# Peptides against a protein of PDB entry 5TUV, part 173

Target 1, 107 residues: chain A of PDB entry 5TUV
Amino acid sequence: KEVIDRLRYLKAEIEDLELKERELDQQKLWLQQSIKNVMDDSINNRFSYVTHEDICNCFNGDTLLAIQAPSGTQLEVPIPEMGQNGQKKYQINLKSHSGPIHVLLIN
Target 2, 107 residues: chain B of PDB entry 5TUV
Amino acid sequence: AQECQNLEVERQRRLERIKQKQSQLQELILQQIAFKNLVQRNRHAEQQASRPPPPNSVIHLPFIIVNTSKKTVIDCSISNDKFEYLFNFDNTFEIHDDIEVLKRMGM

## One batch from the design tools (peptide; made by RFdiffusion4, then SolubleMPNN)

Design b2_p26_1_s2 (from b2_p26_1, 9 letters changed)
Fold by OpenDDE base, seed 5:
Structure b2_p26_1_s2 (fold): chain B 107 residues (1-107), chain C 107 residues (1-107), chain A 26 residues (1-26)
Amino acid sequence: as target 1 above (107 residues)
Amino acid sequence: as target 2 above (107 residues)
Amino acid sequence: QLAFSTTLDLADSNRVTHFDSSKVKP
């Protein structure tokens, strides 16, 4: 009886959890769309930037590159490999689908 | 008993996923808030200055920041097609996305 | 194999906000 009751309880709880998870999935989609809508708004888009000063205030002492790309651009960093000359290769790969990538040297 | 154990494992698995999804939602909310704050700041700043910032003085979202040593040699090239960019570094680098920058800015 | 990958999207809650290539060994 106890085992049977436990099984029934667990099955019922799992079903409830499935519903909760689906609810969260929907909320995520809604929120993601909300963010996109906010960012795509004409006024918001016009002011969706950081300044050179902002970046400099966040980082010090290094060469800083700012790489701006369209939303959805993919960024990949392969595992560093040894080059032919024995130098490790450090690389960033970017793939854009919606427009050009812009690079700014900050300092 | 074995079936009960299996269901308990499944239950815990689902609970963990739900927890993760809740955390993701919270992050999205914070990102949206940060973006809105950024927009408001910039609108106010431009109003006070009575002009928009120079084009090369700002970085539009979305973006990433790459920081590396002042001694690092950076090579940038277009690869495969006009939408693919390759950055080569002769030394290590760090990547910081726009979300992190906004957080550092206190947005 | 990739050491790091992400998508530039503010609506992506799974984005890794920071990556340090010095922490990755080949």
Scores: peptide ipSAE 0.538, ipTM 0.903, DockQ to the pose 0.842
Fold by OpenDDE base, seed 3:
Structure b2_p26_1_s2 (fold): chain B 107 residues (1-107), chain C 107 residues (1-107), chain A 26 residues (1-26)
Amino acid sequence: as target 1 above (107 residues)
Amino acid sequence: as target 2 above (107 residues)
Amino acid sequence: QLAFSTTLDLADSNRVTHFDSSKVKP
């Protein structure tokens, strides 16, 4: 009887948790759409930028590359491998599906 | 007893997922706020200057920042349509996305 | 095999905001 009661209690709690999880999923979806709408707004899009000064204030002492690309652009970094000369190879692969990629040297 | 134990494990799994989803939702909210703050800053700055910034002086979202040593040799291969980029580095690098930059800017 | 993969999208809550190539070992 105790086991049966515990089972019933746990099942009811799990059902409540399932509802909570679905609620969070819907909220996430809504917020994602909201962010997209805000970014796609003509005025917001016009002012959606940072300056060279902004970047330099965030980083110093290094070579800085700024890579601007359309939303949805894919970035991949393979595991570094040893080259023929014994030097490790470090790579970045970028692929855009909707427009050109633009690269700026900041420092 | 075994069924109770299985449900306890399931309960804990769902609780952890809910916690993760709550954290992700909070992050999205912060990202949206940061973006709106950026837009507001730029609007006010351009209004005060009575002109937009030079076209090549700003970095439009979305973007990433790659930083590496000043001694690092960087090679870049670009497709004809500029949709694909391959970067080769002879040393280590770091990647920072626009979200992190906005955070560092205090947005 | 990839050490890092992401998509440029502010609406992606799973986006990794930082990557350090020096911390990746084969």
Scores: peptide ipSAE 0.529, ipTM 0.902, DockQ to the pose 0.888
Fold by OpenDDE base, seed 1:
Order: sequence, then structure tokens, then C-alpha cells
Structure b2_p26_1_s2 (fold): chain B 107 residues (1-107), chain C 107 residues (1-107), chain A 26 residues (1-26)
Amino acid sequence: as target 1 above (107 residues)
Amino acid sequence: as target 2 above (107 residues)
Amino acid sequence: QLAFSTTLDLADSNRVTHFDSSKVKP
């Protein structure tokens, strides 16, 4: 009947979608690895930087800090809370697992 | 039938996941292209200048940019090995990652 | 509790590229 035909159609379509999703998952994994390989290349790594001018061209009017850290470094911002002095706390926590963190004042 | 309805819900769920994954792949592709363009730009620039930029004049990837008011007081605590940083701000701040910077640069 | 968390990684397709602390509710 119509219901049976609809069920068959839906099942077939879902099966096709499953294949597509798996394909996309594999492509993502491949692309992520590709990006890592490209960035880890000696030549690319040597030239993987931006200048102070680049940053200044992208931002203006405020104090700018550039924080460089190894890939995989964890950044956390806690919910602002009132400090002991009654002032709201705004914080950034950085933790690297493989190398030092560098901070530059841009302007 | 109930089974048809269940499958239709499943179908829609899978379609949405696929759409999201396609978007993620597109973003990764753009990031890779932007990175390659950055590398190419820097290689060319250094060739023209016949020298690399000063070590402390560039920001190596990966990095983040923190911008805040000129009046914001910033305090920084650093671990002995420089693997951990704690920034304290007396006012609000914004964080921009390297991907956003590359986009703003037109890479 | 965290208002924002990310990992510095160009291969991350899910990371938030921008965060504004002024928009976080206390």
C-alpha cells in the first residue's frame, strides 16, 4: 500500500544519507590532517606569521594584545564574577602543553 | 503511520547534520586557502626585502588578538615555564582568533 | 563556570572566532 511504499522510500533515502554523512566525516578528517601537514611543513611554518601592521590594519581604537602559543593551547574565560574589592573580574586563562606562550603589545 | 513519522524525523535530523558538516568542510577549506595565501605573501615580501622580519615584529600562528579599551588596566600572571598565563582586566574585552584576522586581511 | 573556551588550532572547524566579554551575563 501507500504506507508500505512510503516506508521503503524513506528507508532507502536514509540509507543514502548515512553514506553521505560517513563520506563527509572522512573528508573532514582528511582535510584536518591536510591542514596540519601544511602548517607543519618547514617552509610554511617559517612564513606562518602576521605583522604588527597587519593587526593594526584589522583593528583600531583599542589596546591590542597579540598572544601567540603552540597549537593545542587551551584558552578559557570564566564567567565574570565580583571580586573581593567589589569589582567585576574579567579574566583569560591560557594553558600550553608543549611550549611557551608569547605576548606582544601591538598598540 | 507512526513508523513513517519516525523515519521522517530521522531523515530530517540527518539532513541537518549533513548540512552542518558541509559548512564545516567549507570553512576548513577556506582556512587552508587563507593560510597558503599568507605564506605566499610573506615569502614574496621577504624576498623583496632580502631579509626576514625582526623576530619580535611578527606574530606566529596560532595566535589570538585581545582588544580592550585604552583605559582598561591589564594584569598578567605568568608561570615559571611560561606555559600558563592569567590575564586580569578591570573592564570588558574582546577576543579574535587568527582565522578572523586572516579573513580581515583578505587572505 | 566558563563563559568561553577554545583551543588554538587552525584545523578546528568549530571554534568561535570572536568573543565579547561585554555580552556575558553575570
Scores: peptide ipSAE 0.538, ipTM 0.904, DockQ to the pose 0.868
Fold by OpenDDE base, seed 2:
Structure b2_p26_1_s2 (fold): chain B 107 residues (1-107), chain C 107 residues (1-107), chain A 26 residues (1-26)
Amino acid sequence: as target 1 above (107 residues)
Amino acid sequence: as target 2 above (107 residues)
Amino acid sequence: QLAFSTTLDLADSNRVTHFDSSKVKP
């Protein structure tokens, strides 16, 4: 009897949690679309940038590359492997589908 | 009893997923706020300067920051259409996305 | 095979905002 009651309770709770999860999924999609809309706005897009000063204030002491690319650009970093010369290979691969990639040397 | 335990495990799994989704949602909200703050800052700055920033002095979103040692040798291979980039480093590097930069900027 | 993979997108809820290649072991 106790087990049956517990099972019923758990099933009901799981159903509620499933609804909550779906609600969150919908909210995420809505918010993602909202962000895209905000970013695609002509005025917002015009002012959607950071300065060299901004970057320098966030980082110092190293060589800094700023890589600007269209939304949806894919970035991949393979696991560093030993080259034939015995040196590890550190690589970054970028692939854009909608526009050119732009690289700036900050310092 | 075993069925009850299975449902309890499922319940806990769903609770964890919900927690993760809630966190992701909060992050998206913060990202949108940060972006709006960035746009506002830049609008005011350009109004005060009565001109847009010089070309190549700003980094448009979305972007990433790559930082590495000053001693690191960086080689870059670029496709003809500039849609594909291959970076080779002779040493380790770090990647920071624009979201992290905005956070560090206090947006 | 990949140590890190992402897509440039401000609408991305991915919590991985930083990658350090020195922390990856082959």
Scores: peptide ipSAE 0.531, ipTM 0.902, DockQ to the pose 0.847

Design b2_p26_1_s3 (from b2_p26_1 with D1Q K5S F10L P13I K16V F18H)
Fold by OpenDDE base, seed 5:
Structure b2_p26_1_s3 (fold): chain B 107 residues (1-107), chain C 107 residues (1-107), chain A 26 residues (1-26)
Amino acid sequence: as target 1 above (107 residues)
Amino acid sequence: as target 2 above (107 residues)
Amino acid sequence: QLAFSTTLDLANIDRVTHFDSSKVEP
């Protein structure tokens, strides 16, 4: 009887948790759409940038590349491989779907 | 007993997913706030300067920052189509996304 | 195989904010 009762309880709780998770999924979609809407706003889009100074304040002492690309651009870094000369290859692959990629050397 | 154990494992799995999703939602909210703060800062700055910044002095969102040693040789090429880019480094690098930058900026 | 992948999108909760290639070995 105790086992049966526990089973029923657990099944009911799992069902409740499933509902909660679906609610959270919907909230996520709502927030994601909200962010997109905010960023796509003409005024917000006009001012959606950082400066050289901003980047330099965040990072010190290295070569800094700023790579700007359209939203949704995919970035991939393969596992480093050994080159023919024994040097490891470090790579970044970018694939844009809707516009050009812009690269800026900060320092 | 075995069925109870299986359901308890499932229950715990769902609880953890819910917790993770709640955290992700909070992060999205913070990101949206950070973006709005950035926009406000830039609007104010341009109002004070009475002009927009030079086009090559700012980085528009979304972007990533790549930092590497000043000795690192970087090659950039476009392959397959106009929207696909390959960056080659002869040394290690770090990638920081715009979200991290906004956080470091205190937005 | 990829050491790292992401999508440039503030609305993407799966974005990784930081990656260090020095910590990845073949």
Scores: peptide ipSAE 0.537, ipTM 0.905, DockQ to the pose 0.864
Fold by OpenDDE base, seed 3:
Structure b2_p26_1_s3 (fold): chain B 107 residues (1-107), chain C 107 residues (1-107), chain A 26 residues (1-26)
Amino acid sequence: as target 1 above (107 residues)
Amino acid sequence: as target 2 above (107 residues)
Amino acid sequence: QLAFSTTLDLANIDRVTHFDSSKVEP
């Protein structure tokens, strides 16, 4: 049947796509490890920073806070809720597992 | 046939996932390149200055930038070990990660 | 519920590199 032939064709194509997807997954893992290795290099780590000027060039006019934390630090923002006085609450929660967090006021 | 239609839907789903994964890989590559460019820039700058920047004048990766109005009141609660931070804002804010900053810097 | 969640890590594949709290409503 024409349907049987179409089914066979589709199944074969899906199998090829599965292989492609697995290849991409492996490439992602490899690249993630590569990035980690590059960042963990002693020389690269020494020079892995931006300046106040860099930040000011990227943003203007507003209050800018720079939050530096160890890799793996978790950041969470809850959905804003109304306070008792009708004021919306805006929050940021940070949790580090390996070291202290540092906050700098840029402007 | 219903089975044929189901497989066609599955094929399309996999194609879309593959496309998304390819895009993610490209982004990771660009991030790694941007980081290497940042390191190169800083190494060159310190060589020209013949000294490292002052300790509190730079922001080490990883970091985030919080942008809010000059009128925004910010309260911060910090744990004793500085591993946990809670920020409260009386107005809206924006968060930009280090990846976005590197992009804006042209790295 | 959370409006935004991420981890500080360049190896993170999450594409949410920017968050605007003004666009989130209860």
Scores: peptide ipSAE 0.534, ipTM 0.903, DockQ to the pose 0.867
Fold by OpenDDE base, seed 2:
Structure b2_p26_1_s3 (fold): chain B 107 residues (1-107), chain C 107 residues (1-107), chain A 26 residues (1-26)
Amino acid sequence: as target 1 above (107 residues)
Amino acid sequence: as target 2 above (107 residues)
Amino acid sequence: QLAFSTTLDLANIDRVTHFDSSKVEP
């Protein structure tokens, strides 16, 4: 039947897609490791920065904070809740595990 | 048949995941290129200046940029272990990661 | 609950690169 043929085709295609997805997953892992290696290189690490000018050129009109932290630092923003005055609370939580966090006021 | 329909749904789901993963891989490649370009720029700049940038004049990766109104009051508290930071804002803010900054910089 | 969560890591593609707190409703 047509249905049987379609089922056979779909099953075969899904198997092929599974292989392709696994390939992409592996490529992603290798690429991520490559990026880590590049960033961890002593020379690259030394020059892994942006300037205040860079930031100012990217943004304007507002107060800008630059927060630098070690790789792996976790950032969380809770859903804004009403404060005592009925004002919403806007928060950022940072948790570092391997080094200090540095905060810079850009403008 | 119902089985055929189920497999077609699964097929489509896998295709969408594959497409997403392909896009993510491309993005990772671009990020790595952007990083390398940043390093090259900074190396050249320091060579021309014959000195590294002053301390606290640059933002080392990884980092985030917080953008808020000039009128926003920002409070920062640091945990006793000095690994946790809490930022409080009396108004809305935006967060931009280093990847976005590099993109805006044209790296 | 969290409106936004991420990890500072250039190699992590599974993250949001931009967040606007004004678009989050309680």
Scores: peptide ipSAE 0.531, ipTM 0.903, DockQ to the pose 0.904
Fold by OpenDDE base, seed 1:
Structure b2_p26_1_s3 (fold): chain B 107 residues (1-107), chain C 107 residues (1-107), chain A 26 residues (1-26)
Amino acid sequence: as target 1 above (107 residues)
Amino acid sequence: as target 2 above (107 residues)
Amino acid sequence: QLAFSTTLDLANIDRVTHFDSSKVEP
């Protein structure tokens, strides 16, 4: 009796949780699309930038490269390997599918 | 009894997924707000200056910041169409995305 | 083999906001 009641309770709760999870999935999809729409708006896009000062205020001391690229640009960092000269290689690969990539030296 | 235990595990699994999804939604909302605040700041700044900033003085979203030592040697290979970039470093580096920058800016 | 991979997209919630290459071993 107790086991049967517990099973019924758990099944009902799991069904409620399933509905909640689906709701959150839909909200996520909606919000992602909303963000894209906001960023693609002509006015917003015109003003969607940071300055050198902004970056310098956020970071200090080291060499700073700013890499701007179209949305959807792929960034990859291979596992560091030993180079031919015996030094460890650190690498960043960028590939854009829709436009050029721009690099700025900030500091 | 085993079925009851299985359902309890499933319930907990779903609760954890829901919690993670709720956190992700909150982050997306904050990102959207930060972006809107950035746009408003820039609009106001340009109005006060009565001119847009020079093209090469700003970094347009989306972007990343690469931080490395001042002593790090950086080599960059670029494709002819500038759609592909290969960066080689002789030392370690850090990558920060635009979202992190906006957070550090207090947007 | 990749130590890190992402796409530049503000709407991408799976992106890693920070990566430190010093924490990756060969």
Scores: peptide ipSAE 0.530, ipTM 0.905, DockQ to the pose 0.885

Design b2_p26_1_s4 (from b2_p26_1, 8 letters changed)
Fold by OpenDDE base, seed 3:
Structure b2_p26_1_s4 (fold): chain B 107 residues (1-107), chain C 107 residues (1-107), chain A 26 residues (1-26)
Amino acid sequence: as target 1 above (107 residues)
Amino acid sequence: as target 2 above (107 residues)
Amino acid sequence: QLAFSTTLDLANINRVTHFDSSKVKP
């Protein structure tokens, strides 16, 4: 039947796509490890920074806070809610597991 | 046939996932390149200056930038070990990660 | 409930690069 032939064709194509997807997943893992290795290199780590000038060139006019933290630090922002006085609450929560967090006021 | 239709839907779903994963991989590659460019820039700059930048003048990766109005009041609660931070804002804010900053810098 | 959650890690492809609190609805 034509339907049987179509089913066979589709199944074969899906199998090929599964292989492609697995290949991409492996490439992702490889790249992630590569990035980690590059960043963990002693020389690269020494020079892995931006300056105040860099930040000011990227942003203007507003208050800018730079928050530096160890890799793996968790950042959470709850949904803004109304306070008791009718003022909306905007919050940022940060939690590090391996070292202190540093905050710098840029401007 | 229903089975044929189901497989066609599955095929399309996999194609879309593959497309998304390919895009993510390309982004990872660009991020790695941007980081390497940053390191190269800083190495060159320090060589020209014949000294490293002052300790508190740079922002080490990883980091985030918080952007808010000049009128925004910011309160911060910090744990004793500086592992946990809670920021409260009386107005809206934006968060930009280090990847976005590197992009804006043209790295 | 969280409007935004991420981890500071360049290797994390699921990391959100930008967040605007003004666009979040309760």
Scores: peptide ipSAE 0.532, ipTM 0.906, DockQ to the pose 0.913
Fold by OpenDDE base, seed 2:
Structure b2_p26_1_s4 (fold): chain B 107 residues (1-107), chain C 107 residues (1-107), chain A 26 residues (1-26)
Amino acid sequence: as target 1 above (107 residues)
Amino acid sequence: as target 2 above (107 residues)
Amino acid sequence: QLAFSTTLDLANINRVTHFDSSKVKP
């Protein structure tokens, strides 16, 4: 029947897609490791920065804070909630595990 | 048949995941290239200046940029262990990660 | 609840590159 043929086709295709997805997953892992290796290289690490000028060129008109932290630092933003005076609270939480956090006021 | 329909749904789900993963891989590649370009730029700049940039004049990766109104009041509190930072804003803000900055820089 | 959560990591493909707190509804 047509249905049986379709089922067979779909099952075969799904198997192929599974293989492709696994391939992509593996490629992602390798690429992620590559990026880590590149960033951890002593020379690259030394030059892994942007300038105040870079930031100012990317943004304008507002107050800009630059927050530098070690890789792996967790950033969380809670849903804004009403404060005691009815003002919404806007917050950023940072948790570092391997080093200091550095804050710079750009403008 | 119902079984055929179920497999078609699964097939479509897998196809969408694959497409997403392909896009993510491309993005990772671009990020790595951008990083390498940043390093090259900085190496060249320091070579031309014959000195590294002054301390606190650069922002090391990884970092985030917080953008808020000039009128926004920002308070920062640091935990006793100095690993946790809490930023409080009396108004809305935007966060931009280092990758977005590199993109805006044209890296 | 969290409106936004991420880890500072260039190799993380699951991070949000941009967040606007003004667009978050309670």
Scores: peptide ipSAE 0.543, ipTM 0.907, DockQ to the pose 0.903; fails the geometry check
Fold by OpenDDE base, seed 4:
Structure b2_p26_1_s4 (fold): chain B 107 residues (1-107), chain C 107 residues (1-107), chain A 26 residues (1-26)
Amino acid sequence: as target 1 above (107 residues)
Amino acid sequence: as target 2 above (107 residues)
Amino acid sequence: QLAFSTTLDLANINRVTHFDSSKVKP
């Protein structure tokens, strides 16, 4: 009976957790959509930028490239592999589906 | 019993997933707040300046920052429509997204 | 094989905020 009671308790708790997880999933979707709506707002979009100064204040010393791309742009970095000359190749691949990509040299 | 153990493992797994999802939601909320703060900052700044910033002085979201040594040689291949970019580096690099920048800015 | 993949989107909860290519093991 003790085992049976424990089983019932666990099953009930798992059911509650399933509900909680679904609730969180819905909240996530709602929040993601909310963020999208906020960003897509014409006024917000107009002011959705940082300055060169902002970037320079955040980073120092090295070459800084700022790459601006449309939302949804895919970024991929392959595992570095040895090149033909024995040098490791480090790469960044960007693919946009909705517009051009812009690159700025900050430093 | 084995069945109880199995359910306890499942319960724990679900609890961990829920915890992770809660953390993700919190991060999304912070991101939204940061974005709104950025917009407000920029609106106020432009109001004070009575003009928008020069077009090449700002970086529109979304963006990434690539940080690499000043000695790093960077080659870039661009598609005709500028929808695809391939960056080649002869040395290591770091990528920082706009979220991280906003955090560093204190937004 | 990819060491890193993401999409530029603030609403993307799976977005990695920082990547260091020097930390990638071959």
Scores: peptide ipSAE 0.541, ipTM 0.906, DockQ to the pose 0.887
Fold by OpenDDE base, seed 5:
Structure b2_p26_1_s4 (fold): chain B 107 residues (1-107), chain C 107 residues (1-107), chain A 26 residues (1-26)
Amino acid sequence: as target 1 above (107 residues)
Amino acid sequence: as target 2 above (107 residues)
Amino acid sequence: QLAFSTTLDLANINRVTHFDSSKVKP
């Protein structure tokens, strides 16, 4: 009897959790769309930038590349492999779907 | 007993997913706030300066920052199509996204 | 195999904010 009762309880709780998770998924989608809408707003888009100073204040002492690309651009970094000369290859692959990629050397 | 154990494991799995999704939602909210703060800052700054910044002095979102040693040799090439980029480094690098930058900026 | 993959999108909850290639071993 105790086992049966526990089973029923657990099944009911799992069902409730499934509903909660679906609710959270919907909220996520809503929030993601909200962010997109905010960023796509003409005024917001016009002012959606950081400056060289901003970047320099965040990072110190290295070569800094700023890579700007359209939203949705895919970035991939393969596992470093040994080159023919025995040097490790470090790579970044970018694939844009909607526009050009812009590169800026900060320092 | 075994069925109870299986359901308890499933219950715990769902609870953890829910917790993760709640955290993700909170992060998205903070990101949206940070973006709005950035926009407000830039609007104010341009109003005060009575002109927009030079086009090559700012980095538009979305972007990433790549930092590496000043000794690192960086090669950039376009492959396959106009929207595919390959960056080659002869040494290690770090990638920081715009979200991290906004956080470091205190947005 | 990829050491790191992401999409440039503030709305992407799976976006990784930081990556250090020095910590990746083949």
Scores: peptide ipSAE 0.538, ipTM 0.908, DockQ to the pose 0.868

